# Peptides against a protein of PDB entry 4CIC, part 35

Target 1, 148 residues: chain A of PDB entry 4CIC
Amino acid sequence: KVSTKGHYGVQAMFDLAQHFGEGPVSLKSIAERQGLSEPYLEQLIAVLRKAGLVKSVRGAQGGYILAREPRDIKVGDIIRVLEGPIAPVESVSQDDPEHSLKFDFSVTKSVWEKVKKSIEEVLDSITLADMLKDAEEAQMAQGYMYYI
Target 2, 147 residues: chain B of PDB entry 4CIC
Amino acid sequence: KVSTKGHYGVQAMFDLAQHFGEGPVSLKSIAERQGLSEPYLEQLIAVLRKAGLVKSVRGAQGGYILAREPRDIKVGDIIRVLEGPIAPVESVSQDDPEHSLKFDFSVTKSVWEKVKKSIEEVLDSITLADMLKDAEEAQMAQGYMYY

## One batch from the design tools (peptide; aimed at target 1 K1 S3)

Design b2_p18_5_s2 (made by RFdiffusion4, then SolubleMPNN; from b2_p18_5, 12 letters changed)
Fold by OpenDDE base, seed 5:
Structure b2_p18_5_s2 (fold): chain B 148 residues (1-148), chain C 147 residues (1-147), chain A 18 residues (1-18)
Amino acid sequence: as target 1 above (148 residues)
Amino acid sequence: as target 2 above (147 residues)
Amino acid sequence: SFQSGDILQIPSTDELAV
């Protein structure tokens, strides 16, 4: 499960991508637009800033900006920062050496490693720029549905 | 997240696949071989049986068998039975109609739907027969490392 | 209160976070 943290982190980063080039966005404005609590968003932004995905701007018009262009930020990068490595199966403690259990465990582990790899490939194939494009296409499609 | 339930369910089904054609396997034997509590395994097997993935055999040599050949059981089938549909995103309550939030939500949802589809494709591409083959190959590879 | 709805189950270490 992408945790609520991962989900809201992607949502907050996408909000910053939509405002990329317009200057710094306040946490309050992001929280209001994304339906997030401001304290929760502060925690997310602190992690994202520490990872170098977001920059803080100081001053009267202070706030946050993307640290990189939307095309240079993968969804996978955001998830890894917020949740850590997309973890495969919990390593059941290796400690019981003797029983036949080790072999069956290896095959089952391989299944989950394949799933992990597939998730990583998908999340690494999607940038914030791709999400912006998808948003624009969806807006255009809605606009066409109102004019027909 | 494949829950502990999904993980142990696949493990129990794989144990039954390894013994396919040898007759019924007791829950106790599966629990011992897979490091599962017998009461927990009973709950898993009850769900798997209800879904038609496992059959119970009655008698002195009673136990459980796969209801289908290992090649006809996907890992995805096991997971769907135990965890339900590989759930997309909790639908954040649709109730606030007016704000710009709906659009951003749709794009974010699309990301998660792509991930869901990818997981489903992987899990539906792996059968218990594929897992048996991988196990045999791993045993052969270990045998060659000892000679 | 936004309930922390688990959105996508990504396999994580303890419970494969689907």
Scores: peptide ipSAE 0.022, ipTM 0.783, DockQ to the pose 0.145; fails the geometry check
OpenDDE base, seeds 1, 2, 3, 4: peptide ipSAE 0.021, 0.021, 0.021, 0.021; ipTM 0.775, 0.785, 0.776, 0.780; seeds 1, 2, 3, 4 fail the geometry check

Design b2_p18_5_s3 (made by RFdiffusion4, then SolubleMPNN; from b2_p18_5, 12 letters changed)
Fold by OpenDDE base, seed 5:
Structure b2_p18_5_s3 (fold): chain B 148 residues (1-148), chain C 147 residues (1-147), chain A 18 residues (1-18)
Amino acid sequence: as target 1 above (148 residues)
Amino acid sequence: as target 2 above (147 residues)
Amino acid sequence: SFQSGDILQIPESDELAV
């Protein structure tokens, strides 16, 4: 499962993508639109900024912008920044040395590696630009349903 | 991430697959081989048995067997039994009704649905028979490196 | 409370449990 952090991080980045080219967006405005607490969003944005996915703009109309075009930001990039490497299994804490029982679980590990790879491929195949396009298509489809 | 429960459940089922056709395996023997606590394995096996993935055999040589052939048990079946439906996102507790802010997060939800589908496809593409084959191939490859 | 056993548990660590 994608954590709440990853989920809300993608929402916040998508909000910034929807406003890309319109100038800086305030954290308050993002928080209000995305249903996030402003303090929680501040933490997310701080991480995303440090990773170079967002930029802060100073001034009276200050706020945040995407650091790259929406097409150049994968969902996988956002997730890796917020959550670290996509790991399919909880690392069984290596720290219980005694029950390091001998069975080379290489085969079971390979199952989880296949899952990891599949998730990475999906998340790396979706950009913020793809999400914008999907949103536009959904809005058009809703518009057509009201005119029929 | 697959939970510890899912991970150990797949290990226990794989152990039973390795012994498929040899008769019933004791929980103690599985626990010793897989590095699991016997009480934890009892809980896993109880769920797997209730779902019809394993059978208990009674008697002096009692224990557990796979309820189906290894080819007829997907990793996805094991995971669904132990964990429930593969959900890619934690259900944001619907219980805070006030901050049900109006934004149709349909697009963000669609991302997680794509992830879910991909995970399901992978887990449903791998059977215990595939895992047995991979284990045999790995053992052969190790044997060839020592000669 | 049905703890919906989330198949992909998010590790308690800041890692996305996918």
Scores: peptide ipSAE 0.029, ipTM 0.795, DockQ to the pose 0.313; fails the geometry check
OpenDDE base, seeds 1, 2, 3, 4: peptide ipSAE 0.029, 0.029, 0.026, 0.029; ipTM 0.788, 0.796, 0.782, 0.793; seeds 1, 2, 3, 4 fail the geometry check

Design b2_p18_5_s4 (made by RFdiffusion4, then SolubleMPNN; from b2_p18_5, 13 letters changed)
Fold by OpenDDE base, seed 2:
Structure b2_p18_5_s4 (fold): chain B 148 residues (1-148), chain C 147 residues (1-147), chain A 18 residues (1-18)
Amino acid sequence: as target 1 above (148 residues)
Amino acid sequence: as target 2 above (147 residues)
Amino acid sequence: SFQSEDILQIPETDELAV
């Protein structure tokens, strides 16, 4: 399951992607559109900004913009910034001397590493531009269903 | 990240798979081998038993056994039992009238659904028998490095 | 101490921190 932090981070980044090229978006407006608390969003945006995914624009029409084009931001990049590396199962400390325990741990670890790799592959295959395209396609499909 | 519950559940089930056909394994012995607290393992085993993945054997040599062969238990089955269905992103209640919010939610949801599907595919592709085989291969590889 | 590495818990369902 995606953490609340990752989920809301992707939502906030997607909101910024929808407004890409339109200028800076206020945190308030993102919070309102995404159903997020503004203080929580501030924390997310601070992390994303520090990682260079978001830029702050100062002034009366200040706010935030994507630091890169939507095609250059993967969902995986957002998740890695917010949640850190999809942690491999903690390498259990080498110090448990019983060989059998280390072995069972190794096999179980390999399962979770496969899961991790699969998640990374999926998240790295999806850009904010892909999400925008999917949004446009869904909007067009809904528009056609209302006209029939 | 696999929850602690899922992680330890798979460890406990794998321990039972390693002893499959040897008779019932005590929770104490599983807990000791897997580095788990016995009370925590009792909770996990209770869920797994209720789901029909584990059987309790009563008596002086009582304990637990796999209810099925290791090949008939997927890691995904264990995880679904312990953690529940990998929840589809909550269908945000239909009642938010602003169409745009629902749409953004839909796209974001689709990302997580893709992740979910990928996880399910991986977890359903791995059986306890596959894990046993991987264990045997790793043990053989270590044995060959010592000779 | 096995630190449960907090994977991606979608908050609402108690399930798979994947």
Scores: peptide ipSAE 0.025, ipTM 0.789, DockQ to the pose 0.136; fails the geometry check
OpenDDE base, seeds 1, 3, 4, 5: peptide ipSAE 0.023, 0.021, 0.022, 0.024; ipTM 0.775, 0.775, 0.779, 0.786; seeds 1, 3, 4, 5 fail the geometry check

Design b2_p18_6 (made by RFdiffusion4)
Pose (drawn by RFdiffusion4):
Structure b2_p18_6 (pose): chain A 133 residues (1-84, 100-148), chain B 132 residues (1-84, 100-147), chain P 18 residues (1-18)
Amino acid sequence: KVSTKGHYGVQAMFDLAQHFGEGPVSLKSIAERQGLSEPYLEQLIAVLRKAGLVKSVRGAQGGYILAREPRDIKVGDIIRVLEGSLKFDFSVTKSVWEKVKKSIEEVLDSITLADMLKDAEEAQMAQGYMYYI
Amino acid sequence: KVSTKGHYGVQAMFDLAQHFGEGPVSLKSIAERQGLSEPYLEQLIAVLRKAGLVKSVRGAQGGYILAREPRDIKVGDIIRVLEGSLKFDFSVTKSVWEKVKKSIEEVLDSITLADMLKDAEEAQMAQGYMYY
Amino acid sequence: TPLPTEPVLEIPPETPLP
C-alpha cells in the first residue's frame, strides 16, 4: 500500500517537472490537474519548499517551480524528505524485511523526475499506426 | 512499514521450519519462542492451514508442522496467502509504484524458508575466534 | 497542521485476517 503522502508528493513534484521549462504554476492548477485536495497540497508543498525541492516566485505568473532540475531529483529523494532488560537476538525474519527495504530504495533511487518525463512522453503519445512494432 | 500479519506470519512459519525435522510443536510453544499473542497466532494458523501451508497432527505430543518442505515455501507464498464516468489516463506516478511492487515480489519470491534456515545457522553461530 | 511522518509504504497492507 502506498501512502497518501507518497502518492501525492510524487504526483505534485511530477506536475512541477512537467511545467519546469514553462515556468511557475499555481498550487490551484496543480490540484486541478492531479485531482488533489488544495489544503493537503498546501501542506505538502510547505515541506518540499523547506527541503529545497521547490521554490516560490513572486511574479504575475507567480507560483511554484522545482528548485532543482528534474534530472537532479530522484523519486527516493522526495520520499526521504516526506518521511520522518536488553539483549540481542538476531531475527532472520527482520533480515528479510531489510532486503525488501533495500530493493525499494534501489528502485526509487534509480528513477529521476527526468526519467519520468521521458516515460510520460513515450507512453501517452500518438503516432501513425504503422509505427507500432 | 511491515504489517503485523506479515511479520507474525513469517515468524510463525519460520519457527515451524526450525522444528520441521523434529516434528509437531504446540501453538503455545511458537507463541512463547516468538513473542506472539496466542489468540492472534491461532487465527493466523487457521488461514495458513486452509492454504495447505501448515497441518495439524493429532499425535500425543502432537501439534502443528509445515505441510510442505521449507525449500518449497517461498516467503512470497506466505504473504500471498495472508493478503486479500470512465476514462483512461496513464499515470507515470503509478508506474513507479508498479516497479516498486515488482521488486518486492522478486525479493520475496527469491527467499525460501530453507534459505532462512541456512542464514539462521550462519548468522547465529559460534566458532573459534581465529576463523572470523 | 503538519504532514504525518510514517513510512510511505506498508508491506503487506495491514488488514484483519481472512

Design b2_p18_6_s1 (made by RFdiffusion4, then SolubleMPNN; from b2_p18_6, 7 letters changed)
Fold by OpenDDE base, seed 4:
Structure b2_p18_6_s1 (fold): chain B 148 residues (1-148), chain C 147 residues (1-147), chain A 18 residues (1-18)
Amino acid sequence: as target 1 above (148 residues)
Amino acid sequence: as target 2 above (147 residues)
Amino acid sequence: PPIGTEDILEIPEEAPLP
C-alpha cells in the first residue's frame, strides 16, 4: 500500500507536470482532473510548496506551477517530501541487555534496509519527465487502438 | 514502515530457523527471545502454520518447528503469507468515464508496479538460510571486537 | 512518519471523497 499521501502527491505533481509551461493551474482544476478532494489537495500542495517542488502564482489567473522542470523532479523527491525519508525500521529499544536479542534484531533490520534501498533506487530512477513520456507513449498506443 | 505483522513475522520465523534441527520451540520461548507478546505471536504462528511454513508438535516437549528447511523459505514467502500478495494497486474504480483520469491513473499505477516488483525481487532473494549466515558472520565480527 | 514497506505497498483503495 503506497500511502494515500504519496499516491495522491505523485498524481498531483504529475498533473502539474502535464501543464508545465502552460502557466499556473488552479487547485480546483487539479482536484477535478485527478479525482481528489480540494481540501486534501491543498494540504499536499502546501507541503510540496514548502519543500520547493511547487510554486504559487498570485492573481486572477493564479494557481500552482512546478518549481523545477519535470526532468529535475524524481518520484523519490516527491515521496521524501510528503512522507519523510523512506523509513528505516524503527529501532526496537536498544535497552534490552540480552546480547542475543540485539543481534537477531540487527539481521532482521538488514533485510528491511535492503528493501528500503531497492525502493529508493526505483523511485529515484523515475522523474516526472519519464512519467510524461510514458503518458505520451500510452496515448499514442490508445490512439492506434481507436484507429484500427 | 514495514508492517508490524511482517516485521514480527520475519523475526519469529528467524527464531525458528535458529533452532531448526533442535526440535520444537515453545511460543513462550520465542516471545521471550524476540520481545513479542505471546498472544500476538500466537496469531502470527496460526497464520504461518495454516500456510504450511510452520508445523506444530504436540506433547510435553511440544511447540513449533519450521515446516521446511531455512533455505526453502524466502522472506517474500513469509510476507505474502502474513500480508497477502504484495498488494497489486487496487484499481481505483474503472467506472469514471473521463478518458484523461484513466490515463493518468495508468501512468501513476506503473510507478507503483515498478516499486512492487523491486520489493518482491529483494524479498524473494533472501532466505532464512541467508539470514542465519548473516547472523553467524555478525557474531564472528562481534567476537573479534571483544578480543 | 517515514515511508515503510507497508506504506509503500498500501495503495489506498478509495480516493478521499470531497
Scores: peptide ipSAE 0.028, ipTM 0.782, DockQ to the pose 0.135; fails the geometry check
OpenDDE base, seeds 1, 2, 3, 5: peptide ipSAE 0.026, 0.026, 0.027, 0.025; ipTM 0.775, 0.781, 0.777, 0.776; seeds 1, 2, 3, 5 fail the geometry check

Design b2_p18_6_s2 (made by RFdiffusion4, then SolubleMPNN; from b2_p18_6, 7 letters changed)
Fold by OpenDDE base, seed 1:
Structure b2_p18_6_s2 (fold): chain B 148 residues (1-148), chain C 147 residues (1-147), chain A 18 residues (1-18)
Amino acid sequence: as target 1 above (148 residues)
Amino acid sequence: as target 2 above (147 residues)
Amino acid sequence: PPLGTDDILEIPEERPLP
């Protein structure tokens, strides 16, 4: 599972990918297009910037850009930055030592590791460039349906 | 991600699979072997029973058994019963309509659908019988390292 | 917070002199 934070982070990064090469995009414009609150987006962008996935541009036309080309940013990279390592099971809070998964039977653990690996493979196989291509293909398909 | 409920549910079902054909197993014995609280296990077993994955046996040697053979129970079936449909994204609580994923852009949605499909394929490819086999292979491998 | 090292200064495009 991806958190709301991961979901919105991918949306924000995809918006920046759509504007890649057009110059800096304001957080306000991203928030409006993606249906996000600007304060929430500021928090996401701060984390993504610290991780070197986005750059801040200062000036009158200031805003944010992708720090790398869309082809060089995997969805998995965005998720790892926002959520940390992809975990297949929600970690029971380390704070209850009595509910330590003391009997993480090797077999049940192996099931969750298979799920983890599968999620990682999917998310690492998709770049922002792949998402841009999929968006273009979807727009073309819609355009053809209106002319028939 | 699988919840703690899903995790413990798979553990409890696997314990019942290990005892399949030996007769009914008490919740107390499952709880002790799996490191679960008995009250929590009672709640899990009630859901699994209602879904027809386990049966209750009444009597002095009463307890629970798998309702089907281990080969006929997928991990995906257990997870769907305990958690509902496999969701790639944590559902923002339906109670905050303002945080509705209003702009589920078709492209971002497609990423999560790919993740969902991948999780479903993995969980539906693993049966309790596969888990039993993996446990036997692991025990044999440990036995050979001590000689 | 200290502005990270990745701040790009917008170079004002010199307005072409009329």
Scores: peptide ipSAE 0.014, ipTM 0.760, DockQ to the pose 0.013
OpenDDE base, seeds 2, 3, 4, 5: peptide ipSAE 0.015, 0.022, 0.021, 0.022; ipTM 0.770, 0.781, 0.784, 0.786; seeds 2, 3, 4, 5 fail the geometry check

Design b2_p18_6_s3 (made by RFdiffusion4, then SolubleMPNN; from b2_p18_6, 8 letters changed)
Fold by OpenDDE base, seed 4:
Structure b2_p18_6_s3 (fold): chain B 148 residues (1-148), chain C 147 residues (1-147), chain A 18 residues (1-18)
Amino acid sequence: as target 1 above (148 residues)
Amino acid sequence: as target 2 above (147 residues)
Amino acid sequence: PPIGTDDILEIPEERPLP
C-alpha cells in the first residue's frame, strides 16, 4: 500500500511535470491545484528536494522545478524517496528472534516478497512522462466529448 | 501494503492448512506455533469463521479446521476477508467532491489501480496448497543441508 | 466493527519530521 504521503507526493511531482519547461512553480500554486495544504506540501517537497528529484529556484519568480526530465522519474523513485523501500507488509517487529527461525515464517515471507516485487515492477514501469501522456489522452477524450 | 492483521491471518490459515485432515486444532496450539497472542488469534479466527474460511469444531478435542481444502483458499481470499478490498492507497477521503473532478486525480488514480490489480493478481495466484508445497520443498532443501 | 481498510496502511504515522 502507498501512504497518503506517497499519494500526495506523486500528485505534487505530477503537477511539477505538467509545468516542466515553464520555469519555477510556487508551492502555493501546486497546493491550490492539487488541493494540498501548503505546510504539508512544504514537507513533501523538502524530502523530494533532498533526494534530488526537485530543485528549488530562488528569486521573485522562484519556486520548484523537477530536477530531471519527466521521463527520467519513475513513480517508484518518488515512492522510495517518500516511504523508503516498498514493503508489502508492515514490519512485524522482527525483534523476536525465535519467530525468525520458524519455517512457516519463511513461506509467508516469500508470499509478501512476491507482492513486493509485483508492486515495484508496476511503479518502476510508470514515469511522470507516461502520466503526462495519459493526461493528454484523457483531456483529448474529454475535449471530444464536449465538442460533440 | 498488507496489514499486520492480514499477515498474521495468513500465518494462522497456513498453520490450519498444515494440519488439514488431522482434525481440529486448538487456538492455543496455533498461537504457540505461530507466536501469536491467543486473544489476537481469537479475533482473527472469528472473522475467518464468519467468512466461511474456517470451521469451529466443538468437544474435548475441539478447535478449528479449514472450511475448504487448501487448494480452494487463495491468499487473496484471506486478505479480502480480513482487510476488505485490496486498496493500493490509503483512502484519501474522497469527501471533498471538488478534488474528484480534477483531471490530475484521474491519472494518479489510474496508477494506483494498476498497483491494485497487480497485487490482486499475485495474491489470487497463491493458494494455501501452493504455500504447503513451498514449505515441503524448503524443508527438503534444509534437510539436505544438514546431511 | 468493519475493520477499516485504514489499518492496512500502517505507514508509520509520520513522526513529525524533526
Scores: peptide ipSAE 0.017, ipTM 0.778, DockQ to the pose 0.082
OpenDDE base, seeds 1, 2, 3, 5: peptide ipSAE 0.024, 0.021, 0.024, 0.021; ipTM 0.780, 0.787, 0.784, 0.785; seeds 1, 2, 3, 5 fail the geometry check

Design b2_p18_6_s4 (made by RFdiffusion4, then SolubleMPNN; from b2_p18_6, 7 letters changed)
Fold by OpenDDE base, seed 5:
Structure b2_p18_6_s4 (fold): chain B 148 residues (1-148), chain C 147 residues (1-147), chain A 18 residues (1-18)
Amino acid sequence: as target 1 above (148 residues)
Amino acid sequence: as target 2 above (147 residues)
Amino acid sequence: APLPTDDIFEIPEERPLP
């Protein structure tokens, strides 16, 4: 299961990408559009802001904007900020020094490292700009289905 | 994080692969070698047996064997048996019928589907035979460091 | 409280198999 944190983080960042160039967006409006609780979104946005992925704008029309262009933000960047390193193989640090790390443990670890690398490569290959493009293509495809 | 179930399942299956052709292995011996609790291993092996990845042998020298050759068992097969479909995107079925009509061509869902596919491809590309080969290569490399 | 992380690979915590 994708973490709720990762899922909602990508949704919130994608909402900000859809409004990129339109000015600051209120957390309330993001929460309403994405079906997120405003308090949860406040926590997510605080982390994303601290990481420099979003900026806060103050004033009567205050809110949040992407700190970079959608093309310069990878999904992997969002996940790393919210979750840390993608799928850390928890070394089962069996603190028991007598269980010598048998050779077998190294081979199974290598399997999970390959999985980790594959996830990282996928998430680093997808930008918010790619997601915007995919959304536009989907909207166009739906528009064509109504005209047939 | 890889599930404990998936991790230990792969370890137990790899232990059985290392002993493939030597006859049945007791759960006790697998548990001792892999640092697993015997009761936990019994539960794992029961699932793996029901899925046809392992066979039970009865008798004084009874135990478990791989049901197939190591080359015919993918890591992905083990994970699917133990965890089900690899990372189902839980559709956030918000039961709220009013939100249903957004063709949420959930661009976000497509991201997670790409991740899922990539994981499946990796795990389906690795067999127990590949893991055995990697273990042999690692043992040889260590042998050369001692000379 | 740390946001609930549903890891892509949930390591089920040591919940006993049902």
Scores: peptide ipSAE 0.024, ipTM 0.794, DockQ to the pose 0.398
OpenDDE base, seeds 1, 2, 3, 4: peptide ipSAE 0.021, 0.022, 0.022, 0.023; ipTM 0.788, 0.796, 0.790, 0.794; seeds 1, 2, 3, 4 fail the geometry check

Design b2_p18_7 (made by RFdiffusion4)
Pose (drawn by RFdiffusion4):
Structure b2_p18_7 (pose): chain A 133 residues (1-84, 100-148), chain B 132 residues (1-84, 100-147), chain P 18 residues (1-18)
Amino acid sequence: KVSTKGHYGVQAMFDLAQHFGEGPVSLKSIAERQGLSEPYLEQLIAVLRKAGLVKSVRGAQGGYILAREPRDIKVGDIIRVLEGSLKFDFSVTKSVWEKVKKSIEEVLDSITLADMLKDAEEAQMAQGYMYYI
Amino acid sequence: KVSTKGHYGVQAMFDLAQHFGEGPVSLKSIAERQGLSEPYLEQLIAVLRKAGLVKSVRGAQGGYILAREPRDIKVGDIIRVLEGSLKFDFSVTKSVWEKVKKSIEEVLDSITLADMLKDAEEAQMAQGYMYY
Amino acid sequence: TPLPTGPVLEIPPETPLP
């Protein structure tokens, strides 16, 4: 199960990545395109801004823009920002879960917002039918 | 975050794997060794039994034992047993989560209870210090 | 109000037993 915060955090950062070259966009526009609740997005952006992942701009087309290029933002970075009598007895079971955790970390660190932009272009494109191999 | 059911399901199955050669053990003994609540364990075992992963034995010193050898039970098998107007718009974000799901499935399918038994022996051993 | 600090992923999803 993916948390609401992880899903919406990545969705919002990806929407900003899709508008990075064009410039700042409003939070309202992000919420509209992504189907997110604006109050929740406002809170999310506040954390991402404190983390240096997004920045605000005061322009007419003010609004929000990525603070780092998409190629320099791993999905794992976004997730890391959003997340927060005695004796020793080794648990092999816990070691299995550590391996699960490591594999997740590896996948999320292997994908950047730039990679997602490239995938978005390839997957949602259109072309003459003869070119589908 | 790992659910209570995944953690306790795997703990209980591994306890049975540690006692597979010796024979049946009581649910109370599993709950005691693993620090589990007996009511929760009983509910858990009932599902595992229906799935053919564990079996009950009448015996006298009867109890429960694995229904398949440890080498034939993947951790992923245990998890899979315990788990249960229109338009298309592709979501690249969801595709990321699909990749995460795939990697988890791969890790859990690559580990059997036999692998866990081997790891348990190697990690919790004692030996002359010169062999470290 | 602050965002939750829990893990992004829950494995397996926590639900009643079948």

Design b2_p18_7_s1 (made by RFdiffusion4, then SolubleMPNN; from b2_p18_7, 7 letters changed)
Fold by OpenDDE base, seed 2:
Structure b2_p18_7_s1 (fold): chain B 148 residues (1-148), chain C 147 residues (1-147), chain A 18 residues (1-18)
Amino acid sequence: as target 1 above (148 residues)
Amino acid sequence: as target 2 above (147 residues)
Amino acid sequence: APLPTDDIFEIPEEEPLP
């Protein structure tokens, strides 16, 4: 399960991608469009900004922009910034070094590592530009269904 | 991230797979071998039993066994039983039907659906028999490093 | 006590921001 933080972070970044090239977007407007609390979005944006995925623009028309083109931002990049490394399993504390437990731990760990790798591959295969394209295609498909 | 419940559930099921054909395994012995609390394991086993992945054997040598062969139990089956459907994202409440939010929601949802599908494919590709084989191979590799 | 499901995919409950 993607955390609420990751989910909303991707939504906020996607909103910024939709407005890419139009200038800075206010947090208020993102919050309203994405159904997010503004305070929560401020926290997300602060992390994303610190990671260099978004830029703050100052002034009366201030707000946030993507720091890179949508094609240069993977969903995986957003998730790694917000959630850290995609860990499939919490590192159960390595503390008990001695017993037979280590081996069974190794096999189960390998399952979760496979899951991790799979998630990473998927999230790294999707850019904000891919999401924009999917959005455009879906909008076109809906537009055609209303005219028939 | 797999929940602790899913993780420990897979460990417990794998322990039962390692003892498959040897008879019933006590929850105490599984708990000791897997580093689980016995009360926690009891809860997991109750769910797994209700789902028909494990059987309870009664008697002095009572305990639990796999209800199926290790090859017939996918990791995905265990996770679905313990965690329910692999949901990539919590279903954010569908409640606001009207606005532009639905579309952005659709695209983001599709990302998570792709993640879900990928997780399901991985977990459904791994059986307890595959895990047993991987364990045997790892044990053999360790044995060869000591000679 | 319900064991803490360390949901590794814990959707952090919205801890109310202080």
Scores: peptide ipSAE 0.027, ipTM 0.794, DockQ to the pose 0.077; fails the geometry check
OpenDDE base, seeds 1, 3, 4, 5: peptide ipSAE 0.023, 0.023, 0.026, 0.026; ipTM 0.786, 0.788, 0.791, 0.795; seeds 1, 3, 4, 5 fail the geometry check

